# Peptides against a protein of PDB entry 5H65, part 187

Target 1, 294 residues: chain A of PDB entry 5H65
Amino acid sequence: QYLERTPLCAILKQKAPQQYRIRAKLRSYKPRRLFQSVKLHCPKCHLLQEVPHEGDLDIIFQDGATKTPDVKLQNTSLYDSKIWTTKNQKGRKVAVHFVKNNGILPLSNECLLLIEGGTLSEICKLSNKFNSVIPVRSGHEDLELLDLSAPFLIQGTIHHYGCKQCSSLRSIQNLNSLVDKTSWIPSSVAEALGIVPLQYVFVMTFTLDDGTGVLEAYLMDSDKFFQIPASEVLMDDDLQKSVDMIMDMFCPPGIKIDAYPWLECFIKSYNVTNGTDNQICYQIFDTTVAEDVI

## One batch from the design tools (peptide; made by RFdiffusion4, then SolubleMPNN)

Design b2_p23_3_s2 (from b2_p23_3, 12 letters changed)
Fold by OpenDDE base, seed 5:
Structure b2_p23_3_s2 (fold): chain B 294 residues (1-294), chain A 23 residues (1-23)
Amino acid sequence: as target 1 above (294 residues)
Amino acid sequence: SEQLEMQSLVKTAEEMKKKEALE
């Protein structure tokens, strides 16, 4: 879609909804810290959630470790099981289930592990060696996902989360429906287990100024704006540096706005009604900063 | 101790793979 550039002063006078192409300077943005700008978004109910912190996960896995694995659920046609007793005062029981493909165990780089009673540290170490890890617990008749407040799937350093509201969890044996038990595609795993996967997104508010007017524009984007996946940025120092560099380029600290570069982007206006109050808001869309730097 | 437990887990996994390959 081709749009002519419109000055902000003109946009501020118009009714919503409309789409605009603008050229403006980034006066300021919120939040300033990258980790606060990354959220989880449900594509179904559209709820925004915070990414759980390490401390939150520690609590969940500690609680899970208080439950003893059910011996009756070990060694099924789907997985082979091994139990360890940790050398601590409590004698914590840890169960690891190795998911089989057509009755045989795959290579480590293709293997899915189900873990009961594992700590966050242990799970992270396992995820670096094996393809995928799912935290589970013993249910009444089958293994079940431990908690949707924790990742349902961990692959390397990537944590996959599901929506508590939209998901209808199914037992682990439903993984049998997967034809390919070696690649462990997150969406396929989610579907098999009745999980609606959450999407990592950048959520930011930009204050834009083109000299004619000032407006705030909302950014919610997964991988287009920065050309960096929100799902990977929290676990990759180089990606974090790249985002910081981009933001510093457009909004350099200690420099006057007159020296800021121009940003070209697309924004759309929309109406927000809160009681008797009607407000026009703006959202950035279809914009990549790498392509729009002038 | 945690490292030892992990090493044990890895060894067990490797052994299980070998057994399955023989069947």
Scores: peptide ipSAE 0.033, ipTM 0.713, DockQ to the pose 0.010
Fold by OpenDDE base, seed 4:
Structure b2_p23_3_s2 (fold): chain B 294 residues (1-294), chain A 23 residues (1-23)
Amino acid sequence: as target 1 above (294 residues)
Amino acid sequence: SEQLEMQSLVKTAEEMKKKEALE
């Protein structure tokens, strides 16, 4: 739908909900640090949560590593297992389960590994060599996902997380329902295991000024605004630099706002109840920032 | 060392994968 450009002063006087096209300067934004703007969002319950830090994951995997793999769960029709005993750490046992496709092990670049008792470092090493990694633990009768506080699936440098609130975890044997056991599509894996996958999103608050008025607009976007996936930005220095460059372009340090480029975007207003008070808030939507600002 | 053990683990995993893929 085509929308006429509306000045901010007019928007500020109107009731919600409405949609607008605006042209404004980005006076400021928060948070300023990129890693603080990347969150995990549940599409079902809409909760926002922090992306776990390396330290958080270390703790989770260390705890998992204290549990000994159950030998009875080794080598099923779904996977072949290999067990290692570390020389250090009081003989910690690590189990790696190689998931088979119709009884045949796929190539390494197509193989899903289930890791039991692995540290973050070990998991990362394996994820760099194999297609996909799932941290697991021994359940009573089957392997189970280790912890939804950790990634349920690691593919290269991408960590896929699930919603604790909305997920109803199923045992690892439910991967049998997947016809294709080579591609390991995250959504398919999630579905098989009863996981509601979380979405990486950029979460920012923009202060927009068009000379007629000033308003704050909320940005929650996964890959459209920057044309950079939020799911990849934390693990890619080049992508981080790109985002920083974009933000610096719109908000150049040490320069007066008069020299800032104009940002064209769509915003929608909506009502928010805060206690007994109702307020109007604004959210950016369906907007892609241009590489070349006119 | 822990690093050497990890390298051994990865290598063994790769070898296992190759071996079983051929069977």
Scores: peptide ipSAE 0.035, ipTM 0.742, DockQ to the pose 0.011; fails the geometry check
Fold by OpenDDE base, seed 1:
Structure b2_p23_3_s2 (fold): chain B 294 residues (1-294), chain A 23 residues (1-23)
Amino acid sequence: as target 1 above (294 residues)
Amino acid sequence: SEQLEMQSLVKTAEEMKKKEALE
């Protein structure tokens, strides 16, 4: 809905909840580093999690690689299997399962790989060639997802994560429920495996100043604010540069706030109780910012 | 055809493993 512009001084005097349209300068923001502003959000339990670092994933996959693939779980109606034994690393065994579509192996650009015992490097290399990769392990009766602390699905450079709290994992054979075994839509894969997928979000706090007052507003957004997907920004240098440029435009370093551009956005107020203290907080919503391209 | 595709994919995977071992 359309809202009239309200000065911050007036907003600061009003009770929550309310919605406002504002015009203010971005005095400052936090965190300053982009990678710190990208988090994983569960749409069900609303927990925020850090995106695992490469080092974290290395540990998980190294641990997984210590387990030997179960031979009895190879070559099912769902997938064809190939196993390798490394010459180094104490003879580590790696199993790759090629998921079939209606009993037929699809093309590489449509093929889902299930990898057991692979390192992060190996998984990434495979994900660059094949459509999708799922890290798995041998369960008692079937292959299972390796660990929700790692991606449940890797497509190119995109890592898809699931919520540990909200997910009820099912075995890999549940992928049979997917009629189309070529596109491998993340949400469909997640549903089949009982995973609640996490969403990449930008999480930032803006200090806004319109000359009449100052307030802090919270930003949690996946792809609207910057018109850049949070899910892609960490793996794309150009997208990172774009976000940095946008932030530098609104909050340029080394100059006074009087020279800052005006930011127009929508904010909503809400009540937060912390013990005996009641506080009014603000959140940015339905706002898009863009850098002018010359 | 399917067999050929499988062989091709496996070969690709094997090549990737070899590269990883060399790096």
Scores: peptide ipSAE 0.036, ipTM 0.733, DockQ to the pose 0.012
Fold by OpenDDE base, seed 2:
Structure b2_p23_3_s2 (fold): chain B 294 residues (1-294), chain A 23 residues (1-23)
Amino acid sequence: as target 1 above (294 residues)
Amino acid sequence: SEQLEMQSLVKTAEEMKKKEALE
């Protein structure tokens, strides 16, 4: 779609909803800290959630580790099971279930592990050796996902989360519906288990100024704006530095706004009702800063 | 120690996977 450039002063006078192409300077932004801007977004209910911290996950997995794996759920057609009993933790039992592909265990780099009773540290270590890890618990008739407050799927350093509100969890045996049990695509796993996957997003508020007016625009973007995945940035120092550099470029500290570079972007207006007041808000969309720097 | 048990768990899992791959 082609949109003509519109000055902010004109936009501020128009009714919503509308789409605009603008050229403005980034006067300021919030939050200032990158880790505070990364959230989880549900594509269905549109709620934003905080990314769980290590401490949060520790609690969840610690609680899960208090449960004993059910022996009757071990070694099914879907997976082979191994049980460990700890010596120094009052005999805590940990179960690892290796998911098979057509009755055959795949290579470790293609293998999905179901972990029952594991700590966060143990799960993380296993996720570094195998393709994917799902934390599970023993249900009545089958293994089940442990908790949607924890990742439903861990691949390397990437934690995949599901929406508690929109998901209708199904038992682990529903993974049988997957024809290919080697690639473990997160969306496919989520679909099989009845999970609505959450999306990592950058959430920021930009104050834009083009000299004719000032406008606050909301940014919610997963990977387009920075050309950096929000899903990876928290676990990669280099990616964090890159985002910081981009923000510093557009909004350099200690420098007057007159010297700021121009940002070209698309914004859309929308109506928001706050009590008896109706206000117009703005959101950045379909914008890549690397391509829009002028 | 907890660390030793964790290492043992990972090692055992790896060994089991290797063993089954050979069978």
Scores: peptide ipSAE 0.034, ipTM 0.735, DockQ to the pose 0.011; fails the geometry check

Design b2_p23_3_s3 (from b2_p23_3, 13 letters changed)
Fold by OpenDDE base, seed 5:
Structure b2_p23_3_s3 (fold): chain B 294 residues (1-294), chain A 23 residues (1-23)
Amino acid sequence: as target 1 above (294 residues)
Amino acid sequence: SEMEERQSLVEEARRMEAAEEAE
């Protein structure tokens, strides 16, 4: 769809819904801190959630570590098990289960680990050495996912989360349904375990000004706007720096707006009703900043 | 450290189990 440029003053007078092509300066944006702009989005129920921070995960795994692994659930056709007792005064039991592919243990770089009783630090270190890690607990008849408030799958530095509302968790033995037990694709793991995976997204509000008018536009994007995945940015300093540089380019601190570069983007208007109040809102779509800098 | 020891043991255990299943 081809759209001519429309001035903001004209857009502000029109009814929603409509699509526009605009050229404007980024007067300001919220939130200013990158970590606050990264959220988890459910593609099914569309709820936005905060990404759990280290402190949240520490609590979950500490609680999980208070439970002793069930010996009866060790060494099944799906996995081989190894257990350690920590040297601390509590004598914490840690179980690691190595998932097999058709009865054969894969190489470490292709192996999925199931971990009971591990700390966040231990789990993260293991995820860097092995292909994938799932935090689990002993259920009544099988191993189960520990908690959807924690990652259901960790691969390197990437934490994969599931939606508590939309997921109907199934036991670990359902991983048997996967033909390929070496690649451990997050979506496949999620499907096998009854998890609706959450998507990392950038969520920001832009204040746009083209000299004729000012409007606020909402941005929710996973990887298109910055050409940087929201799923990777929190754990990669270089990617964080890149996003910061982009935002500083469009909205440089200590500089007057007259010197700001022009941003060309697409926005769509939509109606929001709160009781008797009707408001028109705007959302950025189909825009990549690297291509739109003029 | 205990964590380093555990990591080493995990890797060793994996290799041992894989070898046993290959026989």
Scores: peptide ipSAE 0.029, ipTM 0.692, DockQ to the pose 0.010; fails the geometry check
Fold by OpenDDE base, seed 3:
Structure b2_p23_3_s3 (fold): chain B 294 residues (1-294), chain A 23 residues (1-23)
Amino acid sequence: as target 1 above (294 residues)
Amino acid sequence: SEMEERQSLVEEARRMEAAEEAE
């Protein structure tokens, strides 16, 4: 939909909700550090949460590694199992289950591994060599997802997370519902296991100034604004540099705002009630800035 | 052969993890 440009001074006087096209300078933004701006968002309950750090995952997997794999759950029609005992850590048992496609082991590059009792290091090493990895534990009658605080699926350097509040976990045998057990699409895996996938999002607050007024706008975007997936940025130095370059371009340090480039974007206003106070807030939407950089 | 490769990779991961713990 076509929107005419509206000056910020006019927007600030109008009631919400409305949509606007604006042209403004990015006076400042928060948070300043990229890693602080990347969050996980639930599309259902809309909860925002932090992306777990390596240390957080270490703890989860370390705890999981204290549990012994149930031998009764090994080698089913769905997967073939390999178990080893570590020399360290008092003989920790680790089980790797290779998921089969219609009873046949797929190629390693198409294979899903279920890891039971593995450390973060082991899981990461395996995920770099195999297509996909799911951390699991032995349930009463079947393997189960280890913990939604950890990734439910790891593909290379990409960690896929699920919402604890909205997910109703099903046992690992529900992967049988997937006809194609080679591609392991995250959404399909999530659906099979009753997981509501979380979305990686950039969450930032922009202070915009067009010379007529100053407005704070909220940014929550997965991949459109920077044309960089939030899901990949934390694990890719080049992508991080790209985002930093974009932000530095619009908000260059040590330079007066008069020299800042103009940012064109769409914003929508909405009402927020905080106790007895009614406030109008603004959110950036349907905006891509990457085209302005190059 | 495919299973052998997988097992080898698993063992490699195990060895690497063990080495990291020792350091």
Scores: peptide ipSAE 0.039, ipTM 0.740, DockQ to the pose 0.014; fails the geometry check
Fold by OpenDDE base, seed 1:
Structure b2_p23_3_s3 (fold): chain B 294 residues (1-294), chain A 23 residues (1-23)
Amino acid sequence: as target 1 above (294 residues)
Amino acid sequence: SEMEERQSLVEEARRMEAAEEAE
């Protein structure tokens, strides 16, 4: 969009809602840690959730590993099954189900694994060797997704999560509805299983100062602002460094604000009711800053 | 076979996990 540039002092005097183009310096931002700025967002209920930590996932999968796979659910038309009993860890049983495409096992790089009883480490290792992994459990009549608190799909280093509030889970046999059982597109898998996929987003608050005024603007963005996907940044050191470099460029530590670069962006104002108080808030939108760094 | 390869990979992953727990 094209808008005329408006000074912050003028914006601060205007009623919401409105859209503005601004040129300001990034005085400060929060949170300072990248991990804290990455959240999961539901596109339907708009709830923001924290990305689970490794420790959180460990607990979930450890709990799942205490459950014994149901032998009756092994080897269906959809998948071939293999079960292992560990000698250690009190004889833990792990079942791996290899999803077939039209009755034929695809190549490993195209194969979806369903795993029950696996640890986080095992699941992650498998996801590095195979196309996709879904943590599952034995239901009454079919395999089911293990837990929406854990990823419903792991592809390489990417964890795909679903919304507990908006999802209505269906059993694993619903994957039969997918014509192509090789690509395993996350959205398609989610749809088949009744999952509303969560979106990774950067969530930050910017304090902007153009010399005429100061305002705080909210940023919620998946991949436009940094031109870096929020879904990949937590698992990629280079991407993390890139984001850090961008933020350091606009808000360099140990330097006076007079020397900060100017940030051009779009902000929109909106009304928020906080108890009895009506407040005008601001949100950054349709803004890309990465090109200025590259 | 492809199935044997997959099984081998799963076993490898399991062995790796066991080794990590032993450390």
Scores: peptide ipSAE 0.040, ipTM 0.744, DockQ to the pose 0.014; fails the geometry check
Fold by OpenDDE base, seed 2:
Structure b2_p23_3_s3 (fold): chain B 294 residues (1-294), chain A 23 residues (1-23)
Amino acid sequence: as target 1 above (294 residues)
Amino acid sequence: SEMEERQSLVEEARRMEAAEEAE
């Protein structure tokens, strides 16, 4: 896709919607802290949600741990179950269900665990040893996803979340619809369970200045802009440092804007109605800054 | 710790079940 470069002063005079290629300096950006810029986005309802904090998850799993696993739901054709009773915490019961592939347990690194009554710490530790973990609870006739406020799937350090608004949850036995029960693809798991998966996105507002004009552009991007997945950045210090370095490169602290590097990007304009006021807004799209740095 | 014990048991249980299914 080829677009000619358009100066910001010209863009600011044009009606929306339109697409532009621009060359501008990043005067400033918000939020300044990386962890504040990572959000969860629903591709259907387009709501932005905060990524739950550890404290939030602790509460959810603590509440789940107060429930006793239903013995009637153990050891189905889909999974084999093991239950432990804790010696402390007044004998809390924890159930782990090993999902089978055609009646056979897969290798540990390919095995999906369903965990019932586990703490966040226990779940996270298990997710490091097994391929995938789903927090569950006992329903009336089947195991069910514990809570969409918590991850529906944990793979290593990656937490997969679903949209509460758009999801219509189905019971765990619907995982039977998956032909391959060794490669637990998040989207496939979500589809089987009636979950609309949320997408990790970087959400930022850029103030762009090319010397002819200044405009604010909205950035919502998963992995293209920084060439770093938003889904991984919160759990990886090196990735965080990389993003910070990129932002510092384009918007160096303590330096005058005249010395800032030029950023080439695509922006699209769109109309927003706020009451009786019509406003034109701008969004960055199809832009990779890493390619410009190299 | 109890948590470590449970994790060990989970792994052992999985290994045992896999072995039984392989027989």
Scores: peptide ipSAE 0.029, ipTM 0.690, DockQ to the pose 0.010; fails the geometry check

Design b2_p23_3_s4 (from b2_p23_3, 10 letters changed)
Fold by OpenDDE base, seed 2:
Structure b2_p23_3_s4 (fold): chain B 294 residues (1-294), chain A 23 residues (1-23)
Amino acid sequence: as target 1 above (294 residues)
Amino acid sequence: SEQEEWQSLVREAERMREEEEEE
């Protein structure tokens, strides 16, 4: 829909909900650090979660490594299993299960690995050589996802997470429902395992000023605003630099706001009830800044 | 070392795949 530009002073006087096209300067934004702006969002329950840190994952996988793989669950029609026992005093056992496609092991670049007892480092190494890795544990009758606090799927450097609240986990054998066991699409894997996948999102608060008024607008966006996927930015230094460059362009440090470039964007107003008080809030939507930089 | 053992496992995993490709 075509929206005419509306000055902020007019918007501030109007009731919600409404949609607006605006032209404003980015006076300031929060948080300042990029890593603090990347969150996990559930599309179903809309909860925001922090992206787990490496240290958090280490703890989860360390705990998983204390459990011995169940021999009865090895070598099914779905996967071939290899068990490795460490020679150290702990005798840690690691089981790697190679998922087959119609009884045939696929190429490494098409192969999904299920891993029991692996460390984060080991899992990361495998994810660089194979298509995908799922951390699992031995359940009562089947392999199961290890922990929703850890990734349910690792593809290269991308960690896919699921919502603890909305997911109803199913056993690993449900991967049999996938016709194509060479293209491990995260959404398909999630569906098979009863997982509601979380989305990486940029979460920021923009203070916008067009000279007529000032308002705060909330940004929650996965890949449209910066034309950079939030799912990849934490693991790619170049992408991080690009986002930082964009933010510095719109809100340059040490320069007066009069010299700031104009930002064109869409915002929507909505009502938020906080106790007995009704507050109008604003959210940025359907906006791409990269197109304006060109 | 644990690192050497892990490397061995990975190599073995790779060999398993290679053997399947040759059949």
Scores: peptide ipSAE 0.102, ipTM 0.773, DockQ to the pose 0.010
Fold by OpenDDE base, seed 1:
Structure b2_p23_3_s4 (fold): chain B 294 residues (1-294), chain A 23 residues (1-23)
Amino acid sequence: as target 1 above (294 residues)
Amino acid sequence: SEQEEWQSLVREAERMREEEEEE
C-alpha cells in the first residue's frame, strides 16, 4: 500500500497505532557489534534468545560424549550404525547413524547423520560432507535429541535451534513419518521431532533524524532488511563485511550527520504499557535497504 | 591423532555410501 511521506515531527504528535513512510538519516544504532545484534526468536512464545557460543556448544557436546551409545539401538530399519572408538586416553565411543530412505543409504549430499558422542569439531566436519547432522543420545527405547541448547539440525554451516519452552520432543523414530528422506527440510524435521524451530533475526534500535524530529525505531528482521539471512551471517565473513559496509554507508563514522545519506523506510507505531505509563514505540517494517546499495 | 581418526571415519562413511550406491 502506498503511503505519503510524513515528517518525524508530525509522527511524534500522533496517536498509535499507525503506519508511516519516512525519509530520515540514521543518526546512530545499537548494538554496534554485529554478533550482538543476531538473536534467536520463537514465533510461538516470542522469546528472544542469544545464539549459543562455540564454548557453550563445546560443553554440551563434551557432556554428551561421556555417555556410551546403547548397542540395542543400533542398526534399525531407519538407519545403519557405525561405532568409532577413539584412541585417546578416554577411549570415547562415537556412534554415527546413517538414515536410510526406504532401506537404501542416500547419496552423501542427501544423507542425514545422527551422531552420539561427537565433539563440535567432529560434527562440523561431518556436516561438510553429508547433508545434515543431528546430535542425539541413547534413550531408553530409542535415540533422542541430545539437547535443545544445542542445534537439533546442522546443515553445512547453518545451525538450527529449537525453543525449549514450546517444544515437546519426540524420539528419533518419528523421522519415519517423513515421506521425503533426502531433502531434510528443517521445518519438516522439526515437526517430526516435536520441535518449534527458532528463527534467526537481526535485532537493532535505530535513531532516526530527518531534521524535524528524532525518534527511535526497533528493527527485528530475518532476511529482508539487508537481503542477508541472519541465519548465515555469523558463519560467513563476507556476509559480515557486507552488513558492516551497509551500516557504515548509512551511518559513516567520523563525519557530521549533514553528510549522511537519506534512508527511506516504513515504520509503524504501537502502544506499550509500562506500569501506569503509556508509551508509543516504533518499529521498522517491510523495508529493504540493500536495494539502494546495490 | 584424533584428527586422523576422524578423517578415517569420514572416509569410511563415504565408502559405505559408495558401496550401497553401487548395489
Scores: peptide ipSAE 0.113, ipTM 0.777, DockQ to the pose 0.010; fails the geometry check
Fold by OpenDDE base, seed 4:
Structure b2_p23_3_s4 (fold): chain B 294 residues (1-294), chain A 23 residues (1-23)
Amino acid sequence: as target 1 above (294 residues)
Amino acid sequence: SEQEEWQSLVREAERMREEEEEE
């Protein structure tokens, strides 16, 4: 892991691929808005996609609520079911399925809840009371995941998403394969249901300047760089403020770059071919932000 | 209201859990 510090001017003259330790100032970065920098990344197909907005989720769940839960799929060995019918003229039905552990209903903090026909608001409320919530729908022979455009698993305020391209969805009864039906580890749930989980990542481009040269470095990081999980930041105002503060610290507005703090980080170079042109690009890796005290 | 009905559902869900634990 140890590398000698290399000035940017020297790096810019070298062929890729190589790894470097650098000390530079963050001249600028993009995107400027935190919400725009948080993406979902597939570890298999490497597709980057936007995190769905609440409005998008509302539509998905509203559409799901138009379907009536299948009575034949209620109360299996895997789960106990409760049906709630609204008293309004619409008569919307909401089905909640409490997943059992070896035939026993777990404690709320250990219980996975499957929900049919719930709104985003209702699902969020349930996620605060139970360990996890999975939005589902009635399939032909079993409950199925509602839509990969929505979270496949909600734990507290964390929304877990799956890759539409790489996932081959299996029915809910496949949760029976899980030995531990109390912790509901997202990766285990995903595996059981044939889901390739997406990873929350910060995606940014840094313009770095150490006085000898300037280069752009790509950042794709989940939780190491800021020591803040990308998976939690969108739902936590304090975490958002923290990230903003960090970025403002390294790149303060209205101040000359000479007064900027030094950023120490690791970057790797790599070759990119664009038509007939070969370009060397740089990516930040294995880095936690730290202000150089010296 | 819908909110009141939902609150009732949540309470019911919690009650179901409690009842199962007592059995």
Scores: peptide ipSAE 0.116, ipTM 0.779, DockQ to the pose 0.010
Fold by OpenDDE base, seed 3:
Structure b2_p23_3_s4 (fold): chain B 294 residues (1-294), chain A 23 residues (1-23)
Amino acid sequence: as target 1 above (294 residues)
Amino acid sequence: SEQEEWQSLVREAERMREEEEEE
């Protein structure tokens, strides 16, 4: 619903929780680096996690590559399997399983690959040729997801992660429950495998100043604020530049705050208790900056 | 090299798909 604009000085005097519409200048923000502002958020337990770095993934996949694919798990009704043994790298075995739809292999652009023993580089290359890739390992009776510390699904350049705390992993054969084995919707895959998918979010703290007062507001947003998906920004240089441009526009370096553009946004106040200390905090919500620049 | 081995894997994967499509 419509909220009347409230000056920051008035907001700072009010009890929480409340919702406000404000008009303020972005005096400063943190973190300053974009890659530090992108996190993974669980919608269920609300845990915030860092997006794994390439080095982290390398370690996970290297560890996975130390395990030998189980021959008995190859070529099921769900997938056709191919295994390679590398000449180098101590004869590493890589298994690729091509998921079938009703017993028929789909086209590459519709095909899900399950890979065990693959490196990050190999997985990324496969994800560029096929619809999706799931890194897996041989379980006792079925293929299983390799590790929730790594993506459970890779589509192109997008890495989908799951919550370790909230997920109850099921074996790969549970993909049989999917009627459509061509589109590979991440949420459907997650549901089939018992995964609670994490959400990419921008996490930032804004210092807002409207001339009457100054307050810090927390931003946790997936795609509304910048009109750029947090899930794609880390893998797209153009999107990164766009975000940087937006932030530079609102908070230009070397310019006095008096010349800053006005930001219109919604904020909500809430109480935070730390021991005996009670603090009122603020969070930005339902705000798109591209539409609110004056 | 690692790159050469990967290229061979990719080619094999591609061939597998092609063979299945022809069946």
Scores: peptide ipSAE 0.106, ipTM 0.780, DockQ to the pose 0.010

